# Designs tried in a protein design run: peptides against a protein of PDB entry 3ZOQ. Part 169

Target 1, 223 residues: chain A of PDB entry 3ZOQ
Amino acid sequence: QLLQDSWWNQLKEEFEKPYYQELREMLKREYAEQTIYPDSRDIFNALHYTSYDDVKVVILGQDPYHGPGQAQGLSFSVKPGVKQPPSLKNIFLELQQDIGCSIPNHGSLVSWAKQGVLLLNTVLTVRRGQANSHKGKGWERLTDRIIDVLSERERPVIFILWGRHAQMKKERIDTSKHFIIESTHPSPFSARNGFFGSRPFSRANAYLEKMGEAPIDWCIKDL

## One batch from the design tools (peptide; made by RFdiffusion4, then SolubleMPNN)

Design b2_p26_4_s4 (from b2_p26_4, 17 letters changed)
Fold by OpenDDE base, seed 1:
Structure b2_p26_4_s4 (fold): chain B 223 residues (1-223), chain A 26 residues (1-26)
Amino acid sequence: as target 1 above (223 residues)
Amino acid sequence: AENEALEAEEQAALEAEARAAEEAEA
């Protein structure tokens, strides 16, 4: 099976639809003819690390980093040994100010994913050096369905929506059942306009505790 | 118009971040 059983049960019908078959054929050409990120085996890492039933928190990104060795199929996350991008540095600065975590010596968010933080991009692939090069090719329809099936889930989810692109997905979320944390994007261009001081990590944990769930250990250990 | 400008700024930021990383590895 392409996905874990819990996600397969929610998404199996999407994979049979014409739009996804067209996306798949496009991706086969792209990976053969261009340098595409992440590695093809890593495209669905967000769903591999966090099952449908284990999702506690969702953090939405736009598309993968388009530099060599960066993207690992998780929003905002970079592989160990890769320099932390500015937005990720700001995420760790807010983490430190919010709950006192040290700044890690790497940028991998895999420890969050393993605890139920779905690190989902709306577009799951990109050409080297060409941001949003795979926008409008079918990924958004699949990732919208991921948001929809989470919104339909009885057990509540916390959605962290940084910036306008992520906040556009709010219309798909049942806010009577699910909780949303919104701020400006962690980018250096927007972080000082509301991201810093937004305390998304402590706020998320406060909601998890209210729901009777274990909080996330947001602190990342050095490698 | 304001929303489009903010989206464009966020997009430009993401592009700049990824280019800076590519230049650091070259």
Scores: peptide ipSAE 0.146, ipTM 0.782, DockQ to the pose 0.042
Fold by OpenDDE base, seed 3:
Structure b2_p26_4_s4 (fold): chain B 223 residues (1-223), chain A 26 residues (1-26)
Amino acid sequence: as target 1 above (223 residues)
Amino acid sequence: AENEALEAEEQAALEAEARAAEEAEA
């Protein structure tokens, strides 16, 4: 799959490395033999919707939704017509409380991605019904490089790190240049312990305004 | 099936959160 030129320039060396070739061969077998999510054409949707230069905000997820029709290559996002996952419902509840947005009738975050919100999972594929099934297969090395090249960028980025898995990437982020918004995960099991009331959306926009950048329109319209 | 997938992802996210908490306390 062809990446945007801006991402290709940053990542081309990774695609030539043995680990990525091994990952690709693994994925070819997995997609041929099993049901893998997202669709192979959607794996890099986060990079397709948000160019390297257009990244304003990064939201890190772990791995894609592993149910039918859910994953669309964007962290926390589900395709239209799919029931909103509990974590996504909590994201929208916080969005409503933070900045007054209505709860959308769908779970697609594509509108955020198109505005410069990189919705990146650390692992970009999953087997049906098997969370983390592609953990440790090479995706983490690529996605670490994505974080690294963003950290190296002169233009500041805002990293929203929900939960411990995302927060482990903080060591790769130059906090002298970039901003980090941390809270507990939006999951029903952790949301009440700090995610609710964390106001990540207004805080992100406040940083963007300080940088002289246009804020994100976080409000999602109904389809 | 969709609920199971969502629950499993939340569980995986929670397990990842729990592991990261243990590692941070360690």
Scores: peptide ipSAE 0.034, ipTM 0.622, DockQ to the pose 0.472; fails the geometry check
Fold by OpenDDE base, seed 5:
Structure b2_p26_4_s4 (fold): chain B 223 residues (1-223), chain A 26 residues (1-26)
Amino acid sequence: as target 1 above (223 residues)
Amino acid sequence: AENEALEAEEQAALEAEARAAEEAEA
């Protein structure tokens, strides 16, 4: 599937590089021989829903959920009808406490993506039941380039960096132009150590308002 | 060493979350 023209212009050179061709050949074998998530058509959903020019906020994840029917190519997001994972439940709890949104009856963050929230994992595929099984296969080089081209953009971006894995990308972000919101990860194991009460949603909107941009409607409607 | 240990704990937490989600849908 063709990327949006805005992302193609930023990433076309990466797709011609040997590492990406090797990644594509690896993925062809993986999808043929094993159950891989998300669906191959959904791998680039973060870039499909949010153009390069429309990015207002970035939320970094590690890799897709590895259970059946969960991953939809957006960090932390699950398809409608899928039980909300614990981290996503905690994200919605913080959303409720931060800005008063109701807890949605589904886990789809597509409404955020459509408003300019880039829901990017650093690794974009995973084998069923095998977390990080596609780590170190070339995705990180592409997703680092995505962060780099956003950091190079003149129009400011807000990066929300939950947990250490996401925070390791801070060195790639020009903090003279861009804003960073950091806390512990929303996981039940770390959420009480700083994620809860971090108010990332209201803080992001406060930065958008300072930039003269429309805030994100973070509240998710029931389906 | 402390940073590596905390990264390992965060990783283990994410893996445990993913397993729990899979078991709940099964």
Scores: peptide ipSAE 0.203, ipTM 0.817, DockQ to the pose 0.043
Fold by OpenDDE base, seed 4:
Structure b2_p26_4_s4 (fold): chain B 223 residues (1-223), chain A 26 residues (1-26)
Amino acid sequence: as target 1 above (223 residues)
Amino acid sequence: AENEALEAEEQAALEAEARAAEEAEA
């Protein structure tokens, strides 16, 4: 898959490394022998929709949804026509309470991605019905490098870190240049412990405005 | 209907794993 030039320039060295070659060979077998999500063409959708230079906000997820037709290669996002997962529903509830957006009739976050919200999972593929099945196979090394090159960027980035898995990446982020928004995960199991009322959307826009950047239009139109 | 039920179950499993990760750290 051809990455945009801006990401290619940052990541080209990773793609030549043995770990990534091994990951690619593993993925070729997995996609041939099993049902893997997302579609192989959608694996890098986060990087396709949001160039390295256009990243304003990063939202970290763990791994893709492992149900049919769900994963779009974007963290928390689902294809139109797919039922909104519980965590995504809670994201939209917080969005409504934070900045007054209506809850959309679909779960696609592509509109955020197109505005500079990098919707990055730490693991970019999963076997059907087997959460974290591709954990520890090399994706984390690549996605750590994505975080590193963003942290090294002079232009500030806002990192939204929901839950402990995402928050573990904070050590890789230069907080002297970049902004962190942390809360509990939007999962029904943790959302009431700090995600609700965390107001990540208004806080992100407040940082963007302070930097002289255009805010994100977080409101998602119905389809 | 079957696809929605499977999707819901698969999503519930993902959420349960996310919870287990958070609980293991509490």
Scores: peptide ipSAE 0.036, ipTM 0.587, DockQ to the pose 0.346

Design b2_p26_5_s1 (from b2_p26_5, 10 letters changed)
Fold by OpenDDE base, seed 3:
Structure b2_p26_5_s1 (fold): chain B 223 residues (1-223), chain A 26 residues (1-26)
Amino acid sequence: as target 1 above (223 residues)
Amino acid sequence: DEEFFNSLSKEEQEKYLKALEEELNA
């Protein structure tokens, strides 16, 4: 899989490091012996849809959905035709309340990614039915580097950090240059404790406007 | 219940698994 030149320039040194080589060998074995999500061609979809230079907003997730046909290499996103997971439903509810978007009939966030929303999981693969099965295998080091190189970028980025896991990455973000939007996770178990009413979408667009950039069209069309 | 587990967020899944382990070991 070829990364866009902009990401390759930022990450090429990581791919040569032992940890990534070990990760790659592990993944080869995992994909050969088990059902792994997403499809191997989709692992880096977040980077494919959103170049390093085009990143406007980052939304951090943990790891991919581990059910059949769900994960598409974008945090929180599911392939068309897949039932929207509860957290995603809550994201759309907040979107509706925040800026008036209708609830889409699918769960694909590709339209966000194409506009510069980097939908990045900290871990990019998972075994079927085994959440966090690839935690601590090397992905976190790579994705930390992704955050780092974005933090080092002169052009500001907006980081949306839902829940504790994502918020742990705040220490890697230069808040003198970049903007942070924090709330509880959109999970049904936490959404009512701060996610609902946090208005991350309008706030993100407000920052973009202050920077003289085009806002994100967060509204998702039906398929 | 795979369907139920898949309906959870990732952080919820972790909590669920931890709770399940505790229940099985309790």
Scores: peptide ipSAE 0.025, ipTM 0.584, DockQ to the pose 0.064; fails the geometry check
Fold by OpenDDE base, seed 2:
Structure b2_p26_5_s1 (fold): chain B 223 residues (1-223), chain A 26 residues (1-26)
Amino acid sequence: as target 1 above (223 residues)
Amino acid sequence: DEEFFNSLSKEEQEKYLKALEEELNA
């Protein structure tokens, strides 16, 4: 899959490495033999919507939704017409409480991506009905490199790290240049333990404004 | 087990919570 030039320049060396070739061959087999999400053309949607240079905020997820029609290559996001998953509902509840946005009638976060919010999963594919089925297959090495090249960037980035899995990536982030917003995960299992009231959206915008950048319009319009 | 819970997909987590709620109410 062709990436934008800005990402290609940062990641081209990864695509030539054996681990990525092995991952690619694995994915070819998986997509041929099983139902894999997202659609193969949507795997790199996060990078397609948000160029390397345009990244303002990173929101890390684990892996794609594994139900039919849900995943669209963006962390936490679901295609229009898809019922909002509980974690996403909680994200919108926090969004409403944080900055007063209405709850949208859909779960697509494409509008965030287009504004510079990199909605990155650490693993970019999943088998239908099998969460984390593609864990440890090579995606993490690529997505770690994505974090690394962003960390190395001179222009600051805001990393929103919900839950322990995302927070494990802190060691890769140069906190002398970049900002980290941490809380518990928006999952119903953890949201009441720190996610609600964490105000990640207003905090992110406050950092952006401090850096002289345009804030994100986090409010999502109804489709 | 938080590690176990975090190993679940969001959907599985929701199902797990629902199951726990049902167990607590049973």
Scores: peptide ipSAE 0.026, ipTM 0.584, DockQ to the pose 0.163; fails the geometry check
Fold by OpenDDE base, seed 5:
Structure b2_p26_5_s1 (fold): chain B 223 residues (1-223), chain A 26 residues (1-26)
Amino acid sequence: as target 1 above (223 residues)
Amino acid sequence: DEEFFNSLSKEEQEKYLKALEEELNA
């Protein structure tokens, strides 16, 4: 699928580079020979739902869910009808404690994306049942560029960085212009060590209001 | 257990896989 014009203007040079051409050829083989997630048409959903100019908040994930029907091209998000993964459940628990939202009956974060929350994984594809199987294949270079062009943007962005992997991207973010919200990962193994009580949603909205921007409606309606 | 593995964060999944690789090579 074609990227929105705003992202195309920022990323067009990357798509002409050898690394991306090699990545594309690799992906063609992978999708032909293996079960790859998400669906090929959904790979760039984060960029489709949230234009470059409309980005208010970035939430970084690592790579897509590798189970059937789960991944929909948005970090932490699962398609409607899919059981909420433990990390996502904890995200909703923190959302409830932070700003009083009810826990939704589904795990789709599309409503966030449509409001300017870029739900970006650093790696955008995965083999079924094989976490990080597409690590080091070129996605990280593209997604690093996405972070870079957002960091270079004059209009401020809020980066929510859960866990060490996401926090490693902090060095690419101009903290003189942009805001960073950091905590432990929402995983059951780390959530109690700092994610719970971190209140990323209210803090993000507080920054948005300070910038004179509309806050995010983080509450997700039932389907 | 696929269900257990899917319950882990991506970071934890990497750590788990790395640990398994180390065990297999050990």
Scores: peptide ipSAE 0.025, ipTM 0.586, DockQ to the pose 0.064; fails the geometry check
Fold by OpenDDE base, seed 4:
Structure b2_p26_5_s1 (fold): chain B 223 residues (1-223), chain A 26 residues (1-26)
Amino acid sequence: as target 1 above (223 residues)
Amino acid sequence: DEEFFNSLSKEEQEKYLKALEEELNA
């Protein structure tokens, strides 16, 4: 629970609430009795890499990858040396078509996070081989608060909402201040229905430039 | 990515597909 001061100031009240204490107790049991992803030290990596004040873009995911060595506490991202999941491959295909980036030889999105892209899952843990196994256990209340405090921020944020699950959070975002980029999910089941050709990366940078901010370098270098 | 999918157990594959379906609807 070691957070940067900027996030601590925004979220400290949540950590004192009963729901979060119950979530912590549940997680203690789960990590002791089951294989849980990501590593417990990586649960809050999205907040560690991107401070509250430095957030420029938010990309919402559902829950972590549930295979060995995959999840690193960032939505859609996988640790170096891990085979790229299908959705991530499609993200890189769109990146190439949108702004001409080469497809990297790894799946780590840490370089985006360090530039102000908050790679947030709505649920931050998962049991091995059991997608959504920690759904409805308290994470959604915390991550809703993260969206709320960003929505309340005076400095505008760009929210990239892929698929229905992410788009359900639109009601929590003040669209008079913040920008929304919506499309279908990058999943092989949905990517051809609107994700491909949506050009979220160039559109995000266009908004940043209009706000007088530095654009994101979306291109990822090989390791 | 067929290699990634084939590396999963049958149960993991089913859960992965269900998650993808939810992503499609979401």
Scores: peptide ipSAE 0.025, ipTM 0.591, DockQ to the pose 0.058; fails the geometry check

Design b2_p26_5_s2 (from b2_p26_5, 8 letters changed)
Fold by OpenDDE base, seed 4:
Structure b2_p26_5_s2 (fold): chain B 223 residues (1-223), chain A 26 residues (1-26)
Amino acid sequence: as target 1 above (223 residues)
Amino acid sequence: DEEFFASLSPEEQEEYLRALKEELEA
């Protein structure tokens, strides 16, 4: 997949490394032999919608949704027409309570991505019905590098880290330059233990305003 | 319960399945 020039400049060295070549070959086999999500053209949608220079906020996910038609290459996001997963519903509930947004009739977060919210999963592909099936195959090394190059960027970034998995990436983030918003995961299992009431959206915008940047319009319009 | 399982994060799903496997083997 062709990346935007800004990301290519940051990641070109990774694509030449053996681990990525092995990952690529693995993915070729997987897509040929099994149902893999998202569509191969959508794997790097997070990077396509949000250039390296345009990143304002990062929201980390684990791996894509593994059901039909769900994953669109953006963390937590689902294609229009797809039922909102429970975690996403909770995200919208918090959004409503935090800044008063209406709950949208779809689950696409593309509007966030277009505004500079990098919706990055640490693993970018998954087999149908098999969560984390592509864990440990090389994606984590690439996405770690994505976090690293953002951490190295002079212009500050806001990292929203929901749950333990995302929070494990804190060690890669230069907190002298960048901001971190942490809470429990929006999953129904953990949302009541800190996610609800964490107000990540207003807090993110508060940081953006302090940096002299335009806030994110988090409210999602109905399709 | 499929709805319950679907409500879990991928990590939680993996843990749940691991726990189920252990229970079935015990």
Scores: peptide ipSAE 0.026, ipTM 0.581, DockQ to the pose 0.066
Fold by OpenDDE base, seed 1:
Order: C-alpha cells, then structure tokens, then sequence
Structure b2_p26_5_s2 (fold): chain B 223 residues (1-223), chain A 26 residues (1-26)
C-alpha cells in the first residue's frame, strides 16, 4: 500500500518501527483467515484522497463499519448502495440544518475527502461483525502520528472532534495554531445532547474563510 | 437497557439499533 509522497515523507519512519511491522503481520493473518474490512487496498483511502498538504479539515472516527460492503477507508463514510448508518444519517441531518444541504441518496463522503477533509478513523481495520476487534493492535500509534504531524504543520487545520473518543486526541493538537470543533457524537443516543445544532460545517467554513482558504462544499450530490 | 447501550461504542450502538430495527420489522 503505497502512500502519496507527502504522507510518505511524514510517516515513513512509522512504517519501519516494530509496532507497525507487527501490525502488518497481524493484518496479513487476519485478512487470510477472516473477513476484514475495509478491503486491504482501501485501508489508507483517507490518505489517498487527501494529501498531507491538502488537509483542511480532519474528522475523526473510531473504526470502520464491520458489515459487508460498508467500509471504504473513510470515517463515517459508506460505499454507494449501502444503507446509511444511524450516525451518518444524523450527520446529514445536521448538515441540512446547518447549511441547507439536501440529504443525499447515498453515504459516500469521498467528495469531502477530495476537497481536503481527512476522514480518519483511529483504527483502520475491523473484523466482520466485530466492532473494535482491531483496537489496540497498533493503528492508534500510526493515527496518533498522523494527528501529530498535522498539528506540527504550519498551515492551520480544523479538527472536528465528535464524542469523547475523538476529543481525547485534543491533547495532541496545538490549539494555538489549529482550530477545534467539538460536540457530542452523531450517534442517535448522543446527538441530541449537543451534536444537533453544533453547526460544524458552517463553523469549519468560517475558519477556512478567515484563513483565506476556499471553503468546503459540504453538500453531496445524489448518485 | 439504556445503561447497557450507553456502554457501547458509537459503532456498536449503531449495530445494536440495526438489530433492533430488524427485530421490529420481522
């Protein structure tokens, strides 16, 4: 799995570390012996779609969807033709209320990724039907490094941190330089406690405009 | 069980809700 030069330059040292080698060997076994999501070629899709230098916004997720055909290597995103999971549905509801976007007929967030929204899960693989099955296996160290190198970047980044898990990463972010948008998680049981009405999309664009950058077109076209 | 549900990760919560929906639709 080759990364873009910009990410490779930032992460190449991680790939040489023992933890990542162990993770790689684990993943080889997992993909051989079990059904693992996403497809192995899609594991780093977040980095493929959004180069290091092109990152404008980061949205952190936990781990990939564990159902057939769902995960596509982007946080909260599902492949076209897949029913929108409840959290994603709530994301679109907030998007509609925030900036007036229509609810798309699919759940792919690739259009965001292509505009500089890094849709990063903290854990990048999962066993079929077993949420968080690859937690604590090494991904978190790599994704922490991704956050770190973005935090060290001179050009500001906007981090959208939904829920406590994502917010735990705030300590790794230089808030003197970068912007944080925090709320409760879009999950049905937490969304009404702060996610709805948090207006992360308009707020992100407001920061981008303040920085002199082009805003994100958050509205997703139907397929 | 609300307490049980709250103990789940967001992804696990989604799976729980999916399963619940399937049961209601069956």
Amino acid sequence: as target 1 above (223 residues)
Amino acid sequence: DEEFFASLSPEEQEEYLRALKEELEA
Scores: peptide ipSAE 0.029, ipTM 0.603, DockQ to the pose 0.116
Fold by OpenDDE base, seed 5:
Structure b2_p26_5_s2 (fold): chain B 223 residues (1-223), chain A 26 residues (1-26)
Amino acid sequence: as target 1 above (223 residues)
Amino acid sequence: DEEFFASLSPEEQEEYLRALKEELEA
């Protein structure tokens, strides 16, 4: 898919590498033979909504939701009309407790993405009903590069790392330049062990203000 | 509940299965 110029300049070399060519060929077969999520045109939505230069905050997910109509190419986000997954419900509960936002009647986080919140999964595709089915196929190398080029950026970035999987990426982040907000995952099985009360939204905005940048409007309007 | 399980992220699913295993062994 065609990327914005700012991302293309950062990632163009990756697309010429053998691993990505193999990934591309794999994806062609998968989309032809299987039901794959998200829609192929939505795979790079995180990069489409948030340019390299416009990234203020990064929220890392693992891989897309694997149910019908759910994934929209943004971590934790679901298309309007889709029931909010448990983790997303907890994210909104923390959002309400943290900064007083109302719980939206949908689960789309596109408004965050448009403001500079890169909602990046480490793996960008999944086979229907088969979590992690595209793990180890090449996506992780590309998304690691995305983290790396952001880490190398002089303009600071805030990384929100929920849970173990996301936190494993902190070794790639230059903490002398960038800020990290860590907690347990918003999953029902971990949220009460540290996610609730972690106040990632207000903390992120506090860092943005210190950097002289506009804060994120985290509150999501009903549709 | 299959629908509930399917709604979880891979990390959540892993945690769910771990918790379920622990409950089953208890």
Scores: peptide ipSAE 0.095, ipTM 0.688, DockQ to the pose 0.158; fails the geometry check
Fold by OpenDDE base, seed 2:
Structure b2_p26_5_s2 (fold): chain B 223 residues (1-223), chain A 26 residues (1-26)
Amino acid sequence: as target 1 above (223 residues)
Amino acid sequence: DEEFFASLSPEEQEEYLRALKEELEA
């Protein structure tokens, strides 16, 4: 896929590496032989909606939703008309409690992405009904590089790391320059163990304001 | 199986544990 110039400049070397070529060939086979999510045109939506230079906040997910019509290339986000997954519902509950936003009637986080919230999964594709089916196929190397180039960026970034998987990426983040907001995962299994009450949205905006940047409008309008 | 459990999404992990709990309590 064609990326914005800002991301292309940061990632062009990765796309020429053997691991990515192998990943690409794997994906060609997978999309031809299996039902893969998201749509191939949506794989890099996170990078399409949020340029390298425009990234203010990063929210890391693991891999896309593996149900029909759910994944749209953004972590935790679902296409309009799709039932909100439990984790996303909890995200909105925390959003409401944190900063008073109403719970939207849809699960699309595109409005966040357009404001500089990079909704990045560490793995960008999945087989239908098979969570983590594309783990270890090369995506992690690319997305690690995405984290790396953001960490190397002079302009600070806020990383929101929900759960252990995301928190494993802390070692790649220059905490002398960037900010990290950590809590348990929004999953119902873990949300009451720290996610609820963590107030990631207000905390992120507080950092943005401290940096002299415009805060994120986290409130999502109904469609 | 820790490896299997780790392969599940957090939501699937919850469902798995719920199912196990129900089986153990039945």
Scores: peptide ipSAE 0.030, ipTM 0.622, DockQ to the pose 0.103

